# Peptides against a protein of PDB entry 7RZF, part 12

Target 1, 358 residues: chain A of PDB entry 7RZF
Amino acid sequence: PFQEEHLKQLYKIVPIKDIRNLYVTFPIPDLQKYYKSNPGHYLGHLIGHEGPGSLLSELKSKGWVNTLVGGQKEGARGFMFFIINVDLTEEGLLHVEDIILHMFQYIQKLRAEGPQEWVFQECKDLNAVAFRFKDKERPRGYTSKIAGILHYYPLEEVLTAEYLLEEFRPDLIEMVLDKLRPENVRVAIVSKSFEGKTDRTEEWYGTQYKQEAIPDEVIKKWQNADLNGKFKLPTKNEFIPTNFEILPLEKEATPYPALIKDTAMSKLWFKQDDKFFLPKACLNFEFFSPFAYVDPLHCNMAYLYLELLKDSLNEYAYAAELAGLSYDLQNTIYGMYLSVKGYNDKQPILLKKIIEKM
Target 2, 358 residues: chain A of PDB entry 7RZF as posed
Amino acid sequence: PFQEEHLKQLYKIVPIKDIRNLYVTFPIPDLQKYYKSNPGHYLGHLIGHEGPGSLLSELKSKGWVNTLVGGQKEGARGFMFFIINVDLTEEGLLHVEDIILHMFQYIQKLRAEGPQEWVFQELKDLNAVAFRFKDKERPRGYTSKIAGILHYYPLEEVLTAEYLLEEFRPDLIEMVLDKLRPENVRVAIVSKSFEGKTDRTEEWYGTQYKQEAIPDEVIKKWQNADLNGKFKLPTKNEFIPTNFEILPLEKEATPYPALIKDTAMSKLWFKQDDKFFLPKANLNFEFFSPFAYVDPLHSNMAYLYLELLKDSLNEYAYAAELAGLSYDLQNTIYGMYLSVKGYNDKQPILLKKIIEKM

## One batch from the design tools (peptide; made by RFdiffusion4, then SolubleMPNN)

Design b1_p8_8_s3 (from b1_p8_8, 4 letters changed)
Fold by OpenDDE base, seed 2:
Structure b1_p8_8_s3 (fold): chain B 358 residues (1-358), chain A 8 residues (1-8)
Amino acid sequence: as target 1 above (358 residues)
Amino acid sequence: SIEFGRRS
């Protein structure tokens, strides 16, 4: 475990690639024994969430961050890390202290709200769906994986331990959350802007870096993080499938799509799944507009429209993706293409949300 | 390791 001297440190790192990243790292106890409750998963789910009121949504609104990843990572024997990693904009690179303040504000919000059993239940349900419908793995890779995890789990649980949550343990959630404090933080900033400003070289890869102590005043500022009213717990994920019924194959089912609707404004083709027999569907929509590609201006406007639409859907898309739904929007020379894929049960909800944003 | 959020 890190000693006090290893905490509250800032690392400025020069990358080879032109990237801007911030890593906020907390040492945490080894949580492996708590796999049935998986408190790190609970916290990662919330901190890494991308919906309204999320940490990412707020940081994006400020123009400081593009992407956020949060969760537990394995460390050495006997300890783990909880890491919040963000992709920084150029502006975000100038506001690292404020970004981290917002992280602690969100963490403070989690403390104030306390552990939520419904959030745990959603994680449980999502993992159960993932387990139930996981793809077949390659035998060699699967065997190697199983052999590895046998060191951590009982034989009877080895197949399910990574997926099935069994116990809501608010005490363990609070325990991990209590480790996510400014006094326990290690910060790494990765940017080419530090070139020529470093004084150390990493032994293995030759990475140039500078190490500095985070000032006590900055730590105190983070410790005094107030509640930011913009942060909210996510709403319930409405995309989690609950109906997995597979309809019987019709006797007259064709091996190719059949035209089932033909009107002046629309044509509809349908093909029933005759191969996979999964509770999944693919909905594909082609929209035709004579204006989409009439000139360069309209083409660019159509492009921008879809980019804006995708941006506006990002919050919903995240919840859908967690639940095994995805969408794709593309410009075509004739108009636009929309695809909705995944579990069929909640596809209408996602489709409705997309249409409402259009 | 369990990571949440989409990567860039």
Scores: peptide ipSAE 0.083, ipTM 0.792, DockQ to the pose 0.763
Fold by OpenDDE base, seed 4:
Structure b1_p8_8_s3 (fold): chain B 358 residues (1-358), chain A 8 residues (1-8)
Amino acid sequence: as target 1 above (358 residues)
Amino acid sequence: SIEFGRRS
């Protein structure tokens, strides 16, 4: 475990690539023994969430951050880390202190709300679905993986331990959350802007960096993080599948898509799955417009339209993705292409949301 | 490592 002198440190790191990243790291206890409750998973799910009222949503709205990743990471024996990593904009690089303040505001919101059993249940359900419909791994890779995880889990649980959450432990959630404090923080900022401003070189890769103590005044500002009314817990994930029924093969099932609807405005092709027998579907839509590719202006407008649409759908797409649904939008020379894939149960919900945003 | 959120 880090000693007190290793906490409240700021690292300014020069990357080889032109990237801007912020890492906010908290030493936490080794949580391996708590794999059945996995409090780090719970907190990572919330902190890394991308829905309305999320940390990312707010930081994006300010133009400071593009992406956010949160979660637990293994450390050395006997301790772990909780890390919040964000991709910084140029403006965000100037507002690192404020970004971290917002992180602590969100963490404070989590403290104020307390552990939510329904959130745990969603995580449990998501993992159960993932486990149930896990693709067959290559035997050799699978055996090696199992051999590795046998070090962490009982033999009887080794097949399920990575997926199945069993115990809601609000006490452990609070314990980990209590470690996510300014006095326990290590901050790393990665930017080329620190070139020529470093005084140390990392031994293994020659990475240039500078280490500084975070000023007590800054720590105090973060300690005094108030509740930000823009932060909210996520709503229930409506995309979590609950119906896994596989319909029987139709007697007239064809090996190729059959034309089942033919109108002046639309053609519909359908093929039933005859191989995988999963409660999944692929919905593919091709939209034709004579204006989509008529000139460079229209092409660019069509492109911008899809980019804006994707941006507007990001919050919903995240929840859908967690639940095993995905969508794709692409420009074509004839118009646009939409694909919705994954568990069929909640595809209509996602499709409806996409269409409503179009 | 358990990470949540999407990377670019």
Scores: peptide ipSAE 0.087, ipTM 0.791, DockQ to the pose 0.778
Fold by OpenDDE base, seed 1:
Structure b1_p8_8_s3 (fold): chain B 358 residues (1-358), chain A 8 residues (1-8)
Amino acid sequence: as target 1 above (358 residues)
Amino acid sequence: SIEFGRRS
């Protein structure tokens, strides 16, 4: 366990690769025994969320961060870590203190709102879906995994323990949230910009780094993090599937796609699944335009258009991905390709959102 | 480990 002397420390680390990362780490109690409520999962879900009013959304809007990951990690015996990791822009590297302030503002928002049972229920539902429709694993790997986790879970629960949430425990959520404080923080900044500015070398890999105490004034600044009105809890995830009905195979079903619509403007092919029998579908659209590849300018504009479209869809895409839906947009020499895949129940919602943004 | 958010 980290002692007080190991807290409030800043590490400046020189990477081999040209990467810029910030790690904000909090020592937390071992939460393994609380797997039925999984308070770390709850907090990770919210802190790592990418929707409107999220921590990432605000940090991206400022041009400081590209990606954010939040969650619990196993430590040594008897303790864990909660880590918030962000990919820094060049500008973000100059605003690390402010980025961390925003993290604490978001955490303060979570304290102010308190634990939300509906959020827990969404996590429960998502995990239940993931469990029910998980892909078959390779027997050898699966057996080895199960053997390993038998140390943590009762035999009767070993198959479900990693997925099924059973208990809403607001007290445990608050307990973990109380550990996410400036006085309990360890900060690591990874950047090549620290080359030649380090005074220590890690023993095992030869990683160059500098360790510094975080000034008390900075800690106090983070402790006094106010509520930022830009931070909001996520809205309900509309993409969570609730209908898992598998339609019966039609008597006239063919083993290959059938042309079911043929017009001057469109052709539609359909194949019913006759093999997997899952509540999933694949929707594929090929759009044709004579202007898509007429010259280099149009080609580049079409490319830029799709990149901007994808960026504009990011908030919805995240919620959809959590719910087992995905989309793909690609430029083709003839126009554009769109694919929507996953659980069929909420595919129309995602497709509509994509089309509305186009 | 349980991580949320997408990596680049």
Scores: peptide ipSAE 0.061, ipTM 0.762, DockQ to the pose 0.781
Fold by OpenDDE base, seed 5:
Structure b1_p8_8_s3 (fold): chain B 358 residues (1-358), chain A 8 residues (1-8)
Amino acid sequence: as target 1 above (358 residues)
Amino acid sequence: SIEFGRRS
């Protein structure tokens, strides 16, 4: 475990690649024994969320962060870490203190709202779906994995322990959340801008870095993080599938897509799944426009349009992705291509949202 | 490790 002298430290690290990253790390107790409730999963789900009112949404709106990852990580025996990692913009590199303040504001929001059983239930449902419909793993890899985790789980639970949540434990959620405090923080900033400004070299890889104590005034600022009204808990994930019915194979099912609609403006092909028998579908749309690729200007405008559209859909796309739905938008020489894939039950909802943003 | 959020 880290001693007090190892807490409230800032590391400025010089990368080999031109990257800008911020790591905010908290030592936490070993949570392995609490796998049935998995409080770290609960907190990671919320802190790493990308929907409206999320930490990432706000930091992106400021132009400081591109991506965010949050969750628990195994440490040495007897302790773990909770880590929030963000990809920094050039502007974000100048606002690291404020970024971390926003992190603590979001954490404070989680404290204020308290543990939510419905959020736990969503995590439970999502994991159950993932478990039920997980792809076949390679036998060798799977057996090795199982052998490794037999040390942590009862034999009868070893296959399900990583997926199935069973117990809502608000006390454990609060316990972990209580460890996510400024006095317990370790910060690492990775940027080439620190080149020539370091005084230490890491022994294993020769990474240059500087270690500094975080000023008490900064710690105090983070400790006094108020509630930011822009932060909100996620709304209920509407994309979680509940209907897993597989329709019988039609007698006239063709091995190839059949043309089922032919009009002046549209053609529709359909093929029923005859191989996988999963409650999944793939919807593919090709849109044709004579203007999409008529000249370089139109081509670039079409490209920019799709990039903006994807950006506008990011918040919804995250919830869909968690629920096993994905979409893809691409420019083509004839126009654009849209694909929606995953569990068929809630695909119409995602498709509708995409079309409404178009 | 359980990580949440997309890496783009």
Scores: peptide ipSAE 0.094, ipTM 0.800, DockQ to the pose 0.777

Design b1_p8_8_s4 (from b1_p8_8, 4 letters changed)
Fold by OpenDDE base, seed 4:
Structure b1_p8_8_s4 (fold): chain B 358 residues (1-358), chain A 8 residues (1-8)
Amino acid sequence: as target 1 above (358 residues)
Amino acid sequence: SIEFGRKS
């Protein structure tokens, strides 16, 4: 494990590519033995959430961050890391201290709220769905994967261990959360702006970097992170499927989409799944407008409309995606295309939200 | 590794 001298360090790294990234890393205990409760999954789910009141939502609102990833990563034997990684804007690169302050404010919010069993249950349900309906893997790859994970899990559980959560362990969640403190932080900033300002070279890749101690005053600021009223726990994910019924094949099922509705304003084609037998559907909508592509102005307006629509749907899209639902919106030369795909149970909810935003 | 959030 890292000793005290390895903590509270800042690394300024020069990338080869023009990227701006911030890595906030916390050494944590090896959680492998706790795979049935997976406290790192719980915390990663919340910290990496993209809904209203999330860390990412706030950092985006300030124009500092584009994307956020949170979760546990394997380290060497006997320890792991919890990492929060963000893609920085140019402005965000100037506000790294404040970004990290917001991270600690969110973490403080998690401490204040305490472990939530309903959040664990959602994670459990999502993983159970993923396990139940996982695609068939290539036998060779699957066998190799299973052989690898046999080192970590009992033979009886090897097929389920990566997916099935079994135990709500608030104590372990709190234990990991207690490691997510400023005194236990390692920060790496990746930017070309550090070119010519580094004093070290990494041995393996020749990466130029500078290592600095984080000032005690900065650590203290992060330690004194207040509750930020903008941070909230996610709402319950309404898109988690609960009905997995497979309807019997209709007697008149056609191998091709059949026209089942024909009106002056709409045509509807339907094809029942006769191959996969999954509780999934694909809803495809093509909207026709004589104005969509009449001139460059209308074309750009239609494009802008879809971009704004997508932006307005981002909060729902994340929750839907977690639950195995996706949507796509595209401009066409004739108008607009909408698709909704995934588990059929909650597709009407997502579709309704899309239509309400349109 | 378990990562949450959309990758860029």
Scores: peptide ipSAE 0.044, ipTM 0.731, DockQ to the pose 0.740
Fold by OpenDDE base, seed 5:
Structure b1_p8_8_s4 (fold): chain B 358 residues (1-358), chain A 8 residues (1-8)
Amino acid sequence: as target 1 above (358 residues)
Amino acid sequence: SIEFGRKS
């Protein structure tokens, strides 16, 4: 475990690659024994969320951050870490203190709202779906993995322990959340801008870095993080599938897509799954426009349109992705391609949202 | 490790 002298430290690290990253790390207790409630998963789900009112959404709106990852990480025996990692923009590199302030504002929002059983239930449902419909793994890799985790879980639960949540433990969520405080923080900033400004070299890889104590005034600013009205808990994930029924194969099912609709404006092909027997579907749409590729200007406008559309859908796409739904939008020489894939139950909802934004 | 958020 880190001693007090190891806390409230800032590391400025010179990368080999031209990357800008911020790591905000908190030491936390070993949560392995709490796998049935998995409080770290709960907090990671919320802190790493990308929907409206999320930490990432706000930091992106400021132009400071591109991506955010949050979650628990194994440490040495007897302790873990909770880490928030962000990809920094050039502007974000200048606002690291403010970025971390926003992190603590979001954490403060989580404290104010308290543990939500419905959020736990969503995590439980998502994990149950993932478990039920998990892909086949390579036997060798799977066996090795199972052998490794037998040290942590009862034999009877070894197959389910990493997936199935069983107990809502708000006390444990609060316990972990209480460790996510400025006084417990370790900060690492990774940027080439620190080249020539370091005084230490890491022993194993020769990484150049500088270690500094975070000023008490900065710690106090983070400790006094207020509620930011921009932060909100996620809404309920409407994309979580609940219907897993597989329809029987039609007697006239063809091994290839059959044309089921032919009009002046549209053609529709359909093929029933005869191989996988999963409650999943692939919806593919090709849109044709004579203007999409008529000249370089139109081509670039079509490209920009899709980039803007994707950007506008990002918040919804995250919730869909969590629920095993994905979409793809691409420019083609003839127009546009849209694909919606995943569990069929909630595909119409995602498709509707995409169309409404178009 | 359980990580949430899209990896770029």
Scores: peptide ipSAE 0.072, ipTM 0.765, DockQ to the pose 0.738
Fold by OpenDDE base, seed 2:
Structure b1_p8_8_s4 (fold): chain B 358 residues (1-358), chain A 8 residues (1-8)
Amino acid sequence: as target 1 above (358 residues)
Amino acid sequence: SIEFGRKS
């Protein structure tokens, strides 16, 4: 485990690729024995959330961050890390201290709200769905994976341990959350802007870096992170499927799509699944407009429209994706194409939200 | 994105 001397350190790293990344790392205890409650998963779900009031939403709003990943990572034997990783914009690279402040503000919000059983239940339900409908893996890879995890889980649980949550443990959530403090932080900034400003070279890969102690004043600033009113817990994920009924194959089911509706304004084709028998559907919509491709201006406007629409749907798209739903929007020479895919139970909800934003 | 758990 890291000693106190290894904490509150800043690493400036020169990448080979033109990337800008920030890694905020917290040493945490080994949580392997707590796999039934998985407190690190709970915190990763919230910190890595992309919905309204999330850490990412606020950092994107400021133009500092493009993407955010939060979660636990394996360390060496007997300890783990909790890592918040963000992709930095050029502007974000100038505001790293403030970005980290916002991270601690969000963490403080989590402390103030306390552990939420409903959030745990959502994680449990999502993981249960993922387990139930998990795709078949290649035997070789699967066997190797199972062999590896047999070191960590009882034989009877080895197939379920990574998915099935069993126990809500608010005490363990609070324990991990208590480790996410400025005094326990290790920061790495990855940017080509540090080229020629480093004094050390990593032995194995030749990576150039500089190590510095984070100033006490900065640590104190992060320790005094107040509640930011822009941060809120996510709303309940309405896209989590609850109905998995598979309808029987119709006697007149055709091997190709059948025209089931024909009107002046719309045609509808339907094909029942006769192969996979999953509680999933694919909804495909083609919209026709004579203005979509009439000239370069209209073409660009149509493009811009879809980009704006996608941007406006980002918050919903995240929640839907977590629940095994996806959508796609594309420009066509005739108009636009919309696809909604995944578990059929909540597809109408996602479709409605998309149409309401259109 | 949320990275959960030990990637084997």
Scores: peptide ipSAE 0.027, ipTM 0.627, DockQ to the pose 0.154
Fold by OpenDDE base, seed 1:
Structure b1_p8_8_s4 (fold): chain B 358 residues (1-358), chain A 8 residues (1-8)
Amino acid sequence: as target 1 above (358 residues)
Amino acid sequence: SIEFGRKS
């Protein structure tokens, strides 16, 4: 594991690809034995959240970050890492210290709020749904995977251990959260802007980098991270399915879609699932407009409209995606295409939100 | 590893 001399370090790394990334890494204890409570999953869910009041939402609003990933990662034997990784904008590359300050402000918010059992319950429910309706895996790959994880889990639990949460352990959440401190941080910035400014070369791949100690004043700044009123816990995920009823196949069910509504303004086709028998549906809408493709200007305006619409839906899209719902919006030569897919239980909620934003 | 957030 990292010793004191390995902490509070900054690495400036030159990538081969034109990428800008920030990695904020914390050494944490091995959490494998706590798989039934999975405190790292709890913290990753919150830190990596994309909804209103999230870390990502604030960093995006400032134009500093495009994407954020948070979670635990396997280390060497006996320890793990908690990593917050962000894709930096050009502007964000100039504000790395402030980005990290915001990370610690969000972490401080989590400390102030304390562990929330309802958040754990949502994680439990999401994982249970994922387990229940997971896709079939290729037998060879699956057996090899199971054989590998038998080293970590009891035989009776090997199939469920990666999914099913059983115990709310606020003490373990607090324990991990206590490791997410400035004095325990390792920072890596990946950018081509460091080309010609490095003094070291990595042995295996020849990656150029510079290592520097983070100044004590910067560490103190992060240690004194106050509560930022913009950070909030997420709201409850309204898209988590609770009804998994599969309706009986109608006696007159056809193998093809049937026209069930025909009007001057709309046609509706319906086909019941006669093959998969899953609590899922596919809703497909084609909207026709004579103006969508009348000239290049209208075409570009229609494109921009959909991009803006997608951006405005991002907060809902994240929560829906976590719950196994997805949507797609595309321009067509005749107008617009909308698709909503996934668990049928909460599809009407997502569809309503999409239509309200349109 | 368990990671949360969408990667672009």
Scores: peptide ipSAE 0.025, ipTM 0.692, DockQ to the pose 0.759

